# Peptides against a protein of PDB entry 3V4L: the designs that were tried, part 3

Target 1, 386 residues: chain A of PDB entry 3V4L
Amino acid sequence: GQPLAKDKVALLIGNMSYWEHPKLKAPLVDVYELTNLLRQLDFKVVSLLDLTEYEMCNAVDEFLLLLDKGVYGLLYYAGHGYENFGNSFMVPVDAPNPYRSENCLCVQNILKLMQEKETGLNVFLLDMCRKRNDYDDTIPILDALKVTANIVFGYATCQGAEAFEIQHSGLANGIFMKFLKDRLLEDKKITVLLDEVAEDMGKCHLTKGRQALEIRSSLSEKRALTDPVQGAPCSAEALVRNLQWAKAHELPESMCLKFQCGVHIQLGFAAEFSNVMIIYTSIVHKPPEIIMCDAYVTDFPLDLDIDPKHANKGTPEETGSYLVSKDLPKHCLYTRLSSLQKLKEHLIFTVCLSYQYSGLEDTVEEKQEVNVGKPLIAKLDMHRGL

## One batch from the design tools (peptide; made by RFdiffusion4, then SolubleMPNN)

Design b1_p8_3_s1 (from b1_p8_3, 6 letters changed)
Fold by OpenDDE base, seed 2:
Structure b1_p8_3_s1 (fold): chain B 386 residues (1-386), chain A 8 residues (1-8)
Amino acid sequence: as target 1 above (386 residues)
Amino acid sequence: MTPIEIEE
């Protein structure tokens, strides 16, 4: 019979805004496009941008809580990375220069923990460099992996080589994702699908002789990303997993704020990623005696590092939101919260209405505090270990 | 990843 997944769970991490390393661009687009494709494949997707070491560890721990016997687990990483002695290291955004294994996440350690969950399939898609780090002499004593015959690695590049992104003025995929996205929905064994992606990438003149996809697999069964999820969640564990994932992806409800002057503001929320939310405000009613009226969001929790200069923009693109702008209401003010994983408390902020009456020179201000609870990934309480 | 400059 066709293999069935008990469930399908994916963690996607895109690191681009490094503190001590060259900034990247492709991880933004790659994580977004891969998220949308994996959702069409009935994956429960957690998508995270720009994680610190601590935040990456917590994201992996939360991902491992969603894994269970016969669940398909997929980890995608786009960012800086290295490979020492066949061990792959994902580099967090706060990693020092030079970084070492102690500052990075070892993929083979994650694989060990996934094998303890008795997963049905383990897929790693690693869009990172595989050069040796000569500043890290650590030989990780990895515990012996179990023989599970269900592991697939898709490396964006071969051992000792780089994975590339194209520096264009616009948004572009990394080379790996550019070819992977065209094949990902195909009903093929995952190793066959990746082999076709390798052939397509091999035709790319830009990276010919510089980057080649490497497939490393122990997969003994015909398993595909298209494999259906087994039935309704009949187990208590499957119900708990579904509820946990749903909580981590719950947006605040849109609300209508009414001010004393009779102005009504619509406050709305959109998810770009599991840790990135856009707030938008629009004036939906204005009394005719009010000639000018603006609605600003302010007084965000300090943990979010919101620069007021980047808040309340006339376009989503001015906030750095290029991917979801088509799905947002027009004629709003937009604010992008890009670090929801840092939120320890409820998201409380102020909506400030500034307005002017006809024939009065002075501007009037009214303020309302808004509490939207813990949005998206902030519900997982990734900071519970502090 | 490493950026590639495409010479236009």
Scores: peptide ipSAE 0.289, ipTM 0.852, DockQ to the pose 0.760
Fold by OpenDDE base, seed 4:
Structure b1_p8_3_s1 (fold): chain B 386 residues (1-386), chain A 8 residues (1-8)
Amino acid sequence: as target 1 above (386 residues)
Amino acid sequence: MTPIEIEE
C-alpha cells in the first residue's frame, strides 16, 4: 500500500543576523518559500528566524513534542554551520567568534531524540557550510543511533565545502533552495527527489566545483514528502499535537478601535514567520472636521527590542518585510515584530492616535492600550527555562 | 552559508 504519515511536522530555522559572524540574506527567502511548499504538502510548519542558542534548543524541544510514532519529522536549517568528525553543528546567532560545539546544536543529537519518538521518517535539510572548525577540538561521543531505516540527510554541500548564497541587490535563494524548491512537490521517494536536485545543482555554473549536494540516507521504504497524512486524529496525542501547533500559529484577531474624537482605526496582524508578525494600522473612519490623523503603535514590551525608528512605516518593505507585502492591506502604517520568541508576557502595546482639527494648529493625541495575548510562537513560552 | 559576490 502507499505509505501513510501519522502526521507531518517541520521545523525550519533561518539564522542571518549573527552578532559575531558575517550576516546572511538567503535564509529569509529560503525559510519563507520552503514554509509555503511544505504547507502545500500538509506539513505543520514552525518557521523561525534569528535564534540564539537557548531559543534554538527550545525550538527543537517543542518540535520534538510534536513528534510521535509514525509522524514525519523534517528539520531544515539555513545559516552558518560546520562539520567535525561527521557531526553537523548549527550555529546560533549569538555564537561567539570562534564558536565551539558547546555554543552550537548538534544535528545527530536531534536525530537521536527523533528516533526515541519512533518517527515514520526523519528528514534533515542542512543549508550550511560543512568545513571543519579547527577551533573546536571536541570529539563528540555520540550514543549509537538506533537502526530505524527512516533517515535522510540532504546536505546543501559536500563534506569540507561551503554552501553558498548569491548576494545581489534583490532577494535571492541560497543555491540549495533554488533547486530544491522546483522539485519539492514531486511525488517521489525523498532520496530520488534529492538526487534529481543534486543533478540540477550540478548544472549550475556559479557553484560548479564549489558546492555539490550530498545525500546520506538509511531509508528502506518508499517514503515521500507527498505521502498522505493518516485520516482524522483519532488518538489523544494527535489531538494534543494539533492543538499545540494551532496555538503556535494563531494570530490576534483584527480589531476596530474607536477613539473619542470619532476616528476609527483598524488594527490588523499578519504572520511572516512563526516568530515574525506585522502589525498594521489604518484609518477606516475619520470625521470631516479632522484634517490629518495617524495611528502609531508604541510602548511595546522591552523584551522585543523594538526600535521606534523602524516602527510605523508607510510600507511593509521599510520594516524589512519584502515577502508578505503583497498580501497586506495598502495605505497603512506597518510595524514588524521580528523576535516573538523573546516575548515573556502578553503582547501589550499602545495605539496612539495623533490628529489635527480644521482651523487648530495644535495636534491632539488619544491613546488606547491593546492586549493581544501571546501571538504565534509566543504561546509556546520558549523562555520557560530561564 | 557563504556569500558569493558576483562581480558584475
Scores: peptide ipSAE 0.273, ipTM 0.848, DockQ to the pose 0.775
Fold by OpenDDE base, seed 1:
Structure b1_p8_3_s1 (fold): chain B 386 residues (1-386), chain A 8 residues (1-8)
Amino acid sequence: as target 1 above (386 residues)
Amino acid sequence: MTPIEIEE
């Protein structure tokens, strides 16, 4: 019969804003486009940008809780990385220079834990460099992997080589995602799909002789990313998984705030990623006696590290939000919350209305506190150390 | 990843 997935779960991590390493650009676009494609394939997708070591560990642990017998698990990583002795290391944004294995996540350790969940398929898409790190001579003693015949690695590059992104004036994909995205929806065995992506990448003049896709697979069955999910959740674990995923993607409801002066503000929320939310404000009603009014958001929780200089922008792009700007309402003030994984409490903030009456020189301010609970990924409490 | 500058 056609293979069925019990469920399909993906974790996508894009690290760009490194503290001690060169900043990247492609992971933003790559994670966003891959999220939209995997959602069309009925994957439950968690998409995370710019994670510390601790936050990456917690994201992987939460992902492993979503895995169970016959579930398809996909891990995508875009960022800095290295490979020592056939072990792949993902580099967190807070990694020191030089980094070591103790500062990084080993993909083969994650694979071991995925095999313990009796998953139906394990796919790793690693958009990182595979050069040796000569500052780390540690040989990880990994436990022997089980023979599960359900593992696929798509490496953006061959062993000892670099994976590239194109830096131009605009947003661009990494080289791997540029070709992967055009084929990802095809109803083909995942290893056949990746082989076609490898042929397409091989035609790229920019990376010819510098980057080549490597496929490592033990997959004995004809499994595809297009394989249908088994219908109604048949287990308590499947219901819990569905509820946990839904919680991690729940936006705050749009609010209409009414001020004493008679101004009405619409407060809205949009998800860019599982840990990135846009807040937008618009004036929906203004009394005629008020000549000017602006609605600012302020007093965010300190854990979010919101710079007021980047808040309350006239465009989404001025906040660093280039991808969802077309889906946002126009003529708002926009604020980008890019670190929702750091939020320990409820998201409480102030909406400040500044306004002026006709014939008064002084500006008047009114403030309302807003509590929107825990938005998106903040509902998973990833900051709770196990 | 490593950036490639494309000389336009």
Scores: peptide ipSAE 0.309, ipTM 0.860, DockQ to the pose 0.803
Fold by OpenDDE base, seed 3:
Parts: sequence; structure tokens; C-alpha cells
Structure b1_p8_3_s1 (fold): chain B 386 residues (1-386), chain A 8 residues (1-8)
Amino acid sequence: as target 1 above (386 residues)
Amino acid sequence: MTPIEIEE
């Protein structure tokens, strides 16, 4: 019969905004596009940008909680990375320069933990460099992996090589994602799909002789990302998994705020990623005696590190939100919360209405505090596990 | 990842 997945779970990490390393751009687009494709494949997707070491560890731990017997697990990483002695290291955004294995996540350690979950399929898509880090002489002694015959690595590049992104004036995919996205929905064995991606990428003149996809597989069965999820969750574990995933994707409900002056504000929320939310405000009613009014969001929790200069923009793009801008209401003020994983408390903030009456030169302000609870990934309490 | 500038 066709293989069935008990469930399908993906963790996608895109690191771009490195503190001590060159900034990247492609991981933004790559994680977003891959998220949308994997959702069409009935994956439960957690998508995270710009994680510290601690946040990456917690994201992996939460991902591992979603894994169980016969579940398909997919880990995608786009960012800086290295490979020492056949071990792949994902570099967090807070990694020092030079980074070492102690500052990085070892993919083979994650694989070991995934094998302990008796997963149906383990897919790693590693869009990172595979150069040796000569500043890290650590030989990781990994325990022998179990023979599970269900492992697939898609490396964006070959051993000792770089994975590339195209930097032009616009948003672009990394080279690997550029070709992967065109085939990802195909009903093919995952190793066959990746082999076709390798052939397509091999035609790319930009990366010819510099980057080549490497497939490492022990997959003995015909398993595909298109494999159907087994019917209604009958187990308590499957229900818990569904609830955990649902919590990580729950947006705050849109609110209508009424100010004493008679102005009504619509407050709305949109998810760009599991840790990135856009807040938008719009004036839905204004008394005629009020000639000008604006609704600003302010007083965010300090844990979010929100620069007021980047808040309350007239376009989503001015916040750095280029991907979801088409799905957002027009004529709002937009604020991008890009670090929801840092939120330890409820998201409490102030909506400040600044307005002017006809015939008065002075601006008047009214404020309302808004509590939206823990949005998106902040519901997983990623910080409480230590 | 490493950036490649495409000279247009």
C-alpha cells in the first residue's frame, strides 16, 4: 500500500541577522515559500527567523515534542553553517566570531533524538555552507545512529563547498530553494525528487562548479512528502500534537477600539512567521470635527526589543514585511514584531490615538492598553524549559 | 550561505 504518515511536522529555521557574521537575505524568502509549500502538503509547520543558540535549542526541543512513531519530521535550515568530520553545525545569530561547536546546533544530535521518537521519515534540508571550520578542533563523539532506514539529507551543497544566495536589488531565494520549490509538491519518493532538484540546480550557470546538491539517504521505503496523513487523530499524543501546533499558530482576534472622542480603531494581526507578527491599525470611524487622527502602537514589552523608529509605518514594506503585504489591509499603520520567541509575558501594548479638532492647533492624545495574550510561538513558552 | 552578487 502507499505509505501513510501518522502526522507530518516541519521545523523551518532561517537565520539572517547575525551579530558577528555577514548578514543574509535569502532565508527570509526561503522559509516563507517553503512554509507555504509544506502547508499544502499537510505539514504542521513551525517557521522561525533569527534565532539565538538558546532559542534554536528550544525550537528543536518543541519540534521533537511533535514527533512520534510514524510521524514524518522535516527540519529545514537556512543560514550560516559548517561541517566538521561529517557533522553539520547550524550557526545561531548570536554565535561568536569565530564560532565553535559549543555555540552551534549539531544536526546529527537532532537526528539521534528524532530516531528515538521512532519517526516514519526524517528529512533534513540544510541550506548552509559545508566548509570545515578550522577554528573548531572539536571532534564530536556521536553515539552510533540506529539503523532506521528512514533518513534523508538534502544538502544545498557538497562537502567542503559553500551554499549560495543571489543578492540583487529584490528578494530572491537561495540557489537550493529556487530549484527545490518547483518540485516540492511532486508525488515522488523524496530521494527521487531531490535528485531531480540536483539535476535542475546543476544547469544553473551561476553556481556550476561552486555548488552542487548532495543527497545522503538510508531511505529503504518509497516515502514522499505527499504521503497522506493517517486519518483523524485517534491517540492522546496526536491530539496533544495538534493542540501544540495550533497554539503556535493562534493569532490574536481583531479588535475594535473605541476612544472617548468617538474615533473607532480596528486593530488587526497577521502572521508572517511563527515568531513574526504584523500589527496593523486603521481608523474605521472618525467624527467630522476631528480633522486629523493617527493610531500608534507603543509601550511594547522590553523583551521584544522594538525600535519605535520602525513601528507605525505607512506600508508593510517599510517595516521589512515584503511577503505578506499583499494579504494585509491597505491604509493602515503597520508594526512588525519579529522576535515573538523572546516574549515571556502577555503581549501588552498601548494604542495611542493622536488627533486634532477643527479650529484647535494642539493635538490631543487618548490611550488604551491592549492585552492580546501570548501570540503565535510565544504560547509554547520556549523560555521555560530550562 | 554565501552571497553572490550578480553583476547585472
Scores: peptide ipSAE 0.312, ipTM 0.858, DockQ to the pose 0.822

Design b1_p8_3_s2 (from b1_p8_3, 7 letters changed)
Fold by OpenDDE base, seed 2:
Structure b1_p8_3_s2 (fold): chain B 386 residues (1-386), chain A 8 residues (1-8)
Amino acid sequence: as target 1 above (386 residues)
Amino acid sequence: MTAIEIKE
């Protein structure tokens, strides 16, 4: 019969805004596009940008909590990385220069933990460099992996080689994602699908002799990313997993704020990623005696590190939100919260209404505090381990 | 990843 997944769960990490390393661009687009494709494949997707070492560890731990017997697990990583002695290391944004294994996440350690969950399929898509790090002399004594015959690695590049992004003036995919996205929805064994992606990438004149896809697999069964999820969640564990994932993806409800002057503001929320949310405000009603009226969001929790210079923009693009701008209401002020994983408390902020009456020179201000609870990934309390 | 400038 066709293999069934008990469930399908994906963790996607895109690291770009490195502190001590060259900044990247492709992980933004790659994580976004892959998220949308995996959602069409009935994956529960957690998508995270710009994680520290601690935040990456917590994201992996939360991902492992969603894994269980017969669940398909997919880990995608786009960022800096290296490979020492066949061990793949994902580099967090706060990694020092030079970085070592102690500053990085070992993919084979994650694989070991996934095998302890008795997963139905383990897919790793690693869009990182595989060069040796000569500053890391650590030989990880990895415990012997279980023989589960359900492991697939798609490496964006060969061993000892680099994975590339194309520096265009605009948003572009990394080379791996450029070809992967065209095949990902195909009802094929995952190793066959990746082999076709390797052939497509091999035809590209830009990457010929520079980057080639490497497939490493122990997969003995005909498993595909298209494999249907087994039935309604009949188990208590499946219900708990569905509720946990739903909590991590719950947006605040849109609110209509009413001010004493009779101005009404619509406050709305949109998810760009599991840790990135856009707040937008619009004036939906204004008394005719008010000639000028602006609504600003301010007083965000300090843990979010919101620069006021990047808040309250006239376009989503001015906030750095290029991907979801088409799905947002027009004629708003936009604020991008890009670090929701840092939120320890409820998201409380102020909506400040500045307005002027006809015939008065002085501006009047009214303020309303808004508590939206813990949005998106902030519900997982990734900080509870301190 | 490493950035490549493709000189067109």
Scores: peptide ipSAE 0.184, ipTM 0.824, DockQ to the pose 0.711
Fold by OpenDDE base, seed 5:
Structure b1_p8_3_s2 (fold): chain B 386 residues (1-386), chain A 8 residues (1-8)
Amino acid sequence: as target 1 above (386 residues)
Amino acid sequence: MTAIEIKE
């Protein structure tokens, strides 16, 4: 019979905005496109950009809570990384220069914890460099892995090699995701699918002799990402897993604000990632005596580190939102909240209406405070240690 | 990842 998954869960991490290291661009597009493909495959997807060490640890811990017997787990990482002694290290955005194993997440430690959950399939897709870090002389003493025969690694590059992104004018995929995305929906054993991706990458003249996909597998069964989720009545554990996932994906409801001057504002919310939200404001009603009218968002929680110079833009692209701009309403002011994982309290902010009456030179302001609770990933309290 | 410039 066709194999069944008890459930399917994915954690996708894209690190780009490093503090002490070169900034990347491809992880933005790669995480976004992979999220959309895995959702079409009935995966529960958490997608996170620009995590600190502490935030990455908490994201992995929350992902491990979604794992159980017969669940398919997929971890994707795009960013800086290294490989020492066959151990893969994912580099957080706050990692020092030089970084060491103590500043990084070891993928083999995550695999050990996934094996304790008795998962049906463990897939790692690692879009990072695999060069040795000569500044890290630590030999990690890893506990012996269990023989689970359900592990697949797709490395974007060979051992000791680099994984590349193409610097072009605009948004582009990394080399690995460029070829992976074209095959990911195919009903094939995951190791066969990755082998076909390796053949497609091998035809790329840009990376020939510089980057090649490596597949490491112990997968003894025919398992595919297309394998259906078991339609059995939700066990108590399946209900808990569905609730945990749903918390990380709940947007605030759109609001209609009414000001004393008779102006009405629509306040709306859109998810770009599990930790990235766009706020947009639009004037939906204006009295004829008001000649100019703008609705600004301000007074954000200090934990979000919102620069007012990047808020209230006339286009989504001016906020750094290029992926969801087609799905947003037009003729708004846009603000991008890119660090929702840092939010300790409810998202409370001010909507400031600035307007001018016909025949008056002075601008008038009215303000309303808005509380939208904890949006998206902020419901998981990733800023607090477990 | 490492950036590659595409020379046109």
Scores: peptide ipSAE 0.210, ipTM 0.833, DockQ to the pose 0.760
Fold by OpenDDE base, seed 4:
Structure b1_p8_3_s2 (fold): chain B 386 residues (1-386), chain A 8 residues (1-8)
Amino acid sequence: as target 1 above (386 residues)
Amino acid sequence: MTAIEIKE
């Protein structure tokens, strides 16, 4: 019969805003596009940008909690990385320069933990450099992996090589994602799909002799990303997994705020990623006596590190939100919360209405506090380990 | 990843 997944879960990490390393651009687009494709494949997708070492560890731990017997697990990483002695290391945004294995996540350790969950399929898509780090002399003694015959690695580049992004004036994919996205929805064995992606990359003049996809697999069964999910979630574990994932993707409900002056504000929320939310405000009703009226969001939790200079923009693009801007309402003020994983408490903030009456020179302000609970990934208390 | 500046 066709293989069935008990469920399908993906963790996508895109690290770009490195503290001590060159900033990247492609991981933003790559994680976003891959998220949309994997959702069409009925994956439960957690998508995270710009994680510290601690936040990456917690994201992996939460991902492993979603894994169980016969579940398909997919880990995608786009960022800086290295490979020492056949061990792949993902570099967090807070990694020092030079970074070492103690500052990084070992993919083979994650694979070991996935094998303990008795997963149906383990897919790693690693869009990172595979150069040796000569500053890391650590030889990890990895425990012997179990012979599960359900493992696929897609490396964006060959051993000892770099994975590239193309710096254009616009948003562009990394080279790996550029070709992967065109085939990802195909009903093919995942190793066959990746082999076709490798052929497509090999035909590109930009990549020829610079970057080649490497496939490393021990996949004994014809498993595809298109494989249907087995039945209704009848197990208690499947119900818990569905509820945990749903919690991590629940947006705050849109609110209509009413001010004493008779102005009505629509407060809306949009997810860009599991840890990135856009807040938008719009004037939905204004008394005719009020000539100017703006609704600002302010007083965010300090844990979010929101610069007021980047808040309350006239366009989503001015916040750095280029991908979801088409799906947002127009004529709002927009604020991008890019670090929801840092939120320890409820998201409480102030909506400040600034307005002017016809014939008065002075601006009037009214303020209303808003509590939206824990949005998106902030419901998974990734900080509970401190 | 490494950024390639394609100088056109």
Scores: peptide ipSAE 0.181, ipTM 0.821, DockQ to the pose 0.740
Fold by OpenDDE base, seed 3:
Structure b1_p8_3_s2 (fold): chain B 386 residues (1-386), chain A 8 residues (1-8)
Amino acid sequence: as target 1 above (386 residues)
Amino acid sequence: MTAIEIKE
């Protein structure tokens, strides 16, 4: 019979906005497109951009809580990285220059923890460089991995090589994701699918002799990303897993705010990623005596590090939101919250209505405080330090 | 990742 997954869970991390390292662009598009594809494959996807070391550790811990016996686990990482002695290190955005293993997440440590969960399949898609870090002489002594025969690594590049993104004037995928996305929905054994992706990448003249996909697999069974999820969650653990995932994807409900002047504002929310939300405001009713009015969002929690200069934009693109702009209402003011993982409290902010009456030169302001609770990933309380 | 500028 076709293999069944007990469930399918994916963690996708895209690091771009490094503090001490060159900024990247491709991880934005790569994580977004892969999220949409994996959702079509019935994966529970957590998608996160620009994580610190601490935030990456917490994201991995939350991902591991979603794993159990017979669950398919997929970890995708796009960012900076290195490989020392066959150990792959994902570099957080706050990593120092030079970075060391103590500042980075070891993929093989994550694999060990996934094996303890008795997972049905472990897939790692590592879109990072695999060069040795000569500033890190640490040899990780990893305990011997269990022989689970269910591990697949898709490395975007060969050992000792770089993974590339193409800097166009616009948004573009990384080289690996460019080819992976075209095949990801195919009902094939994951190692066969990745081998076909490797052949397609091998035709790319830009990366020929610089980047090639490497597949490392112990997968003894015919498992595919298309494998159906086993029917209704019958176990308490499956219900808990579904609830945990649902919490990380709950958007605030759209609100209609009514001001004393008779202006009505629609406040709406859209998810770009599990840690990235767009707030949009629109004037849905204006009295005729009000000639001009705008609805600004202000007074965000300090933990979100929101620059007011990047808030309340006339287009989603001016906020840095290029991917979801087609699905957003038009004629709004847009604010992108890109760091929802940092939110410790409820998202409370002020909606400020600025307006002018016909025949009055002075601008009038009315304010309403809005509490939307913990949106998206902020519900997982990733900041509960041990 | 490393950026490759494609000179168009």
Scores: peptide ipSAE 0.207, ipTM 0.830, DockQ to the pose 0.819

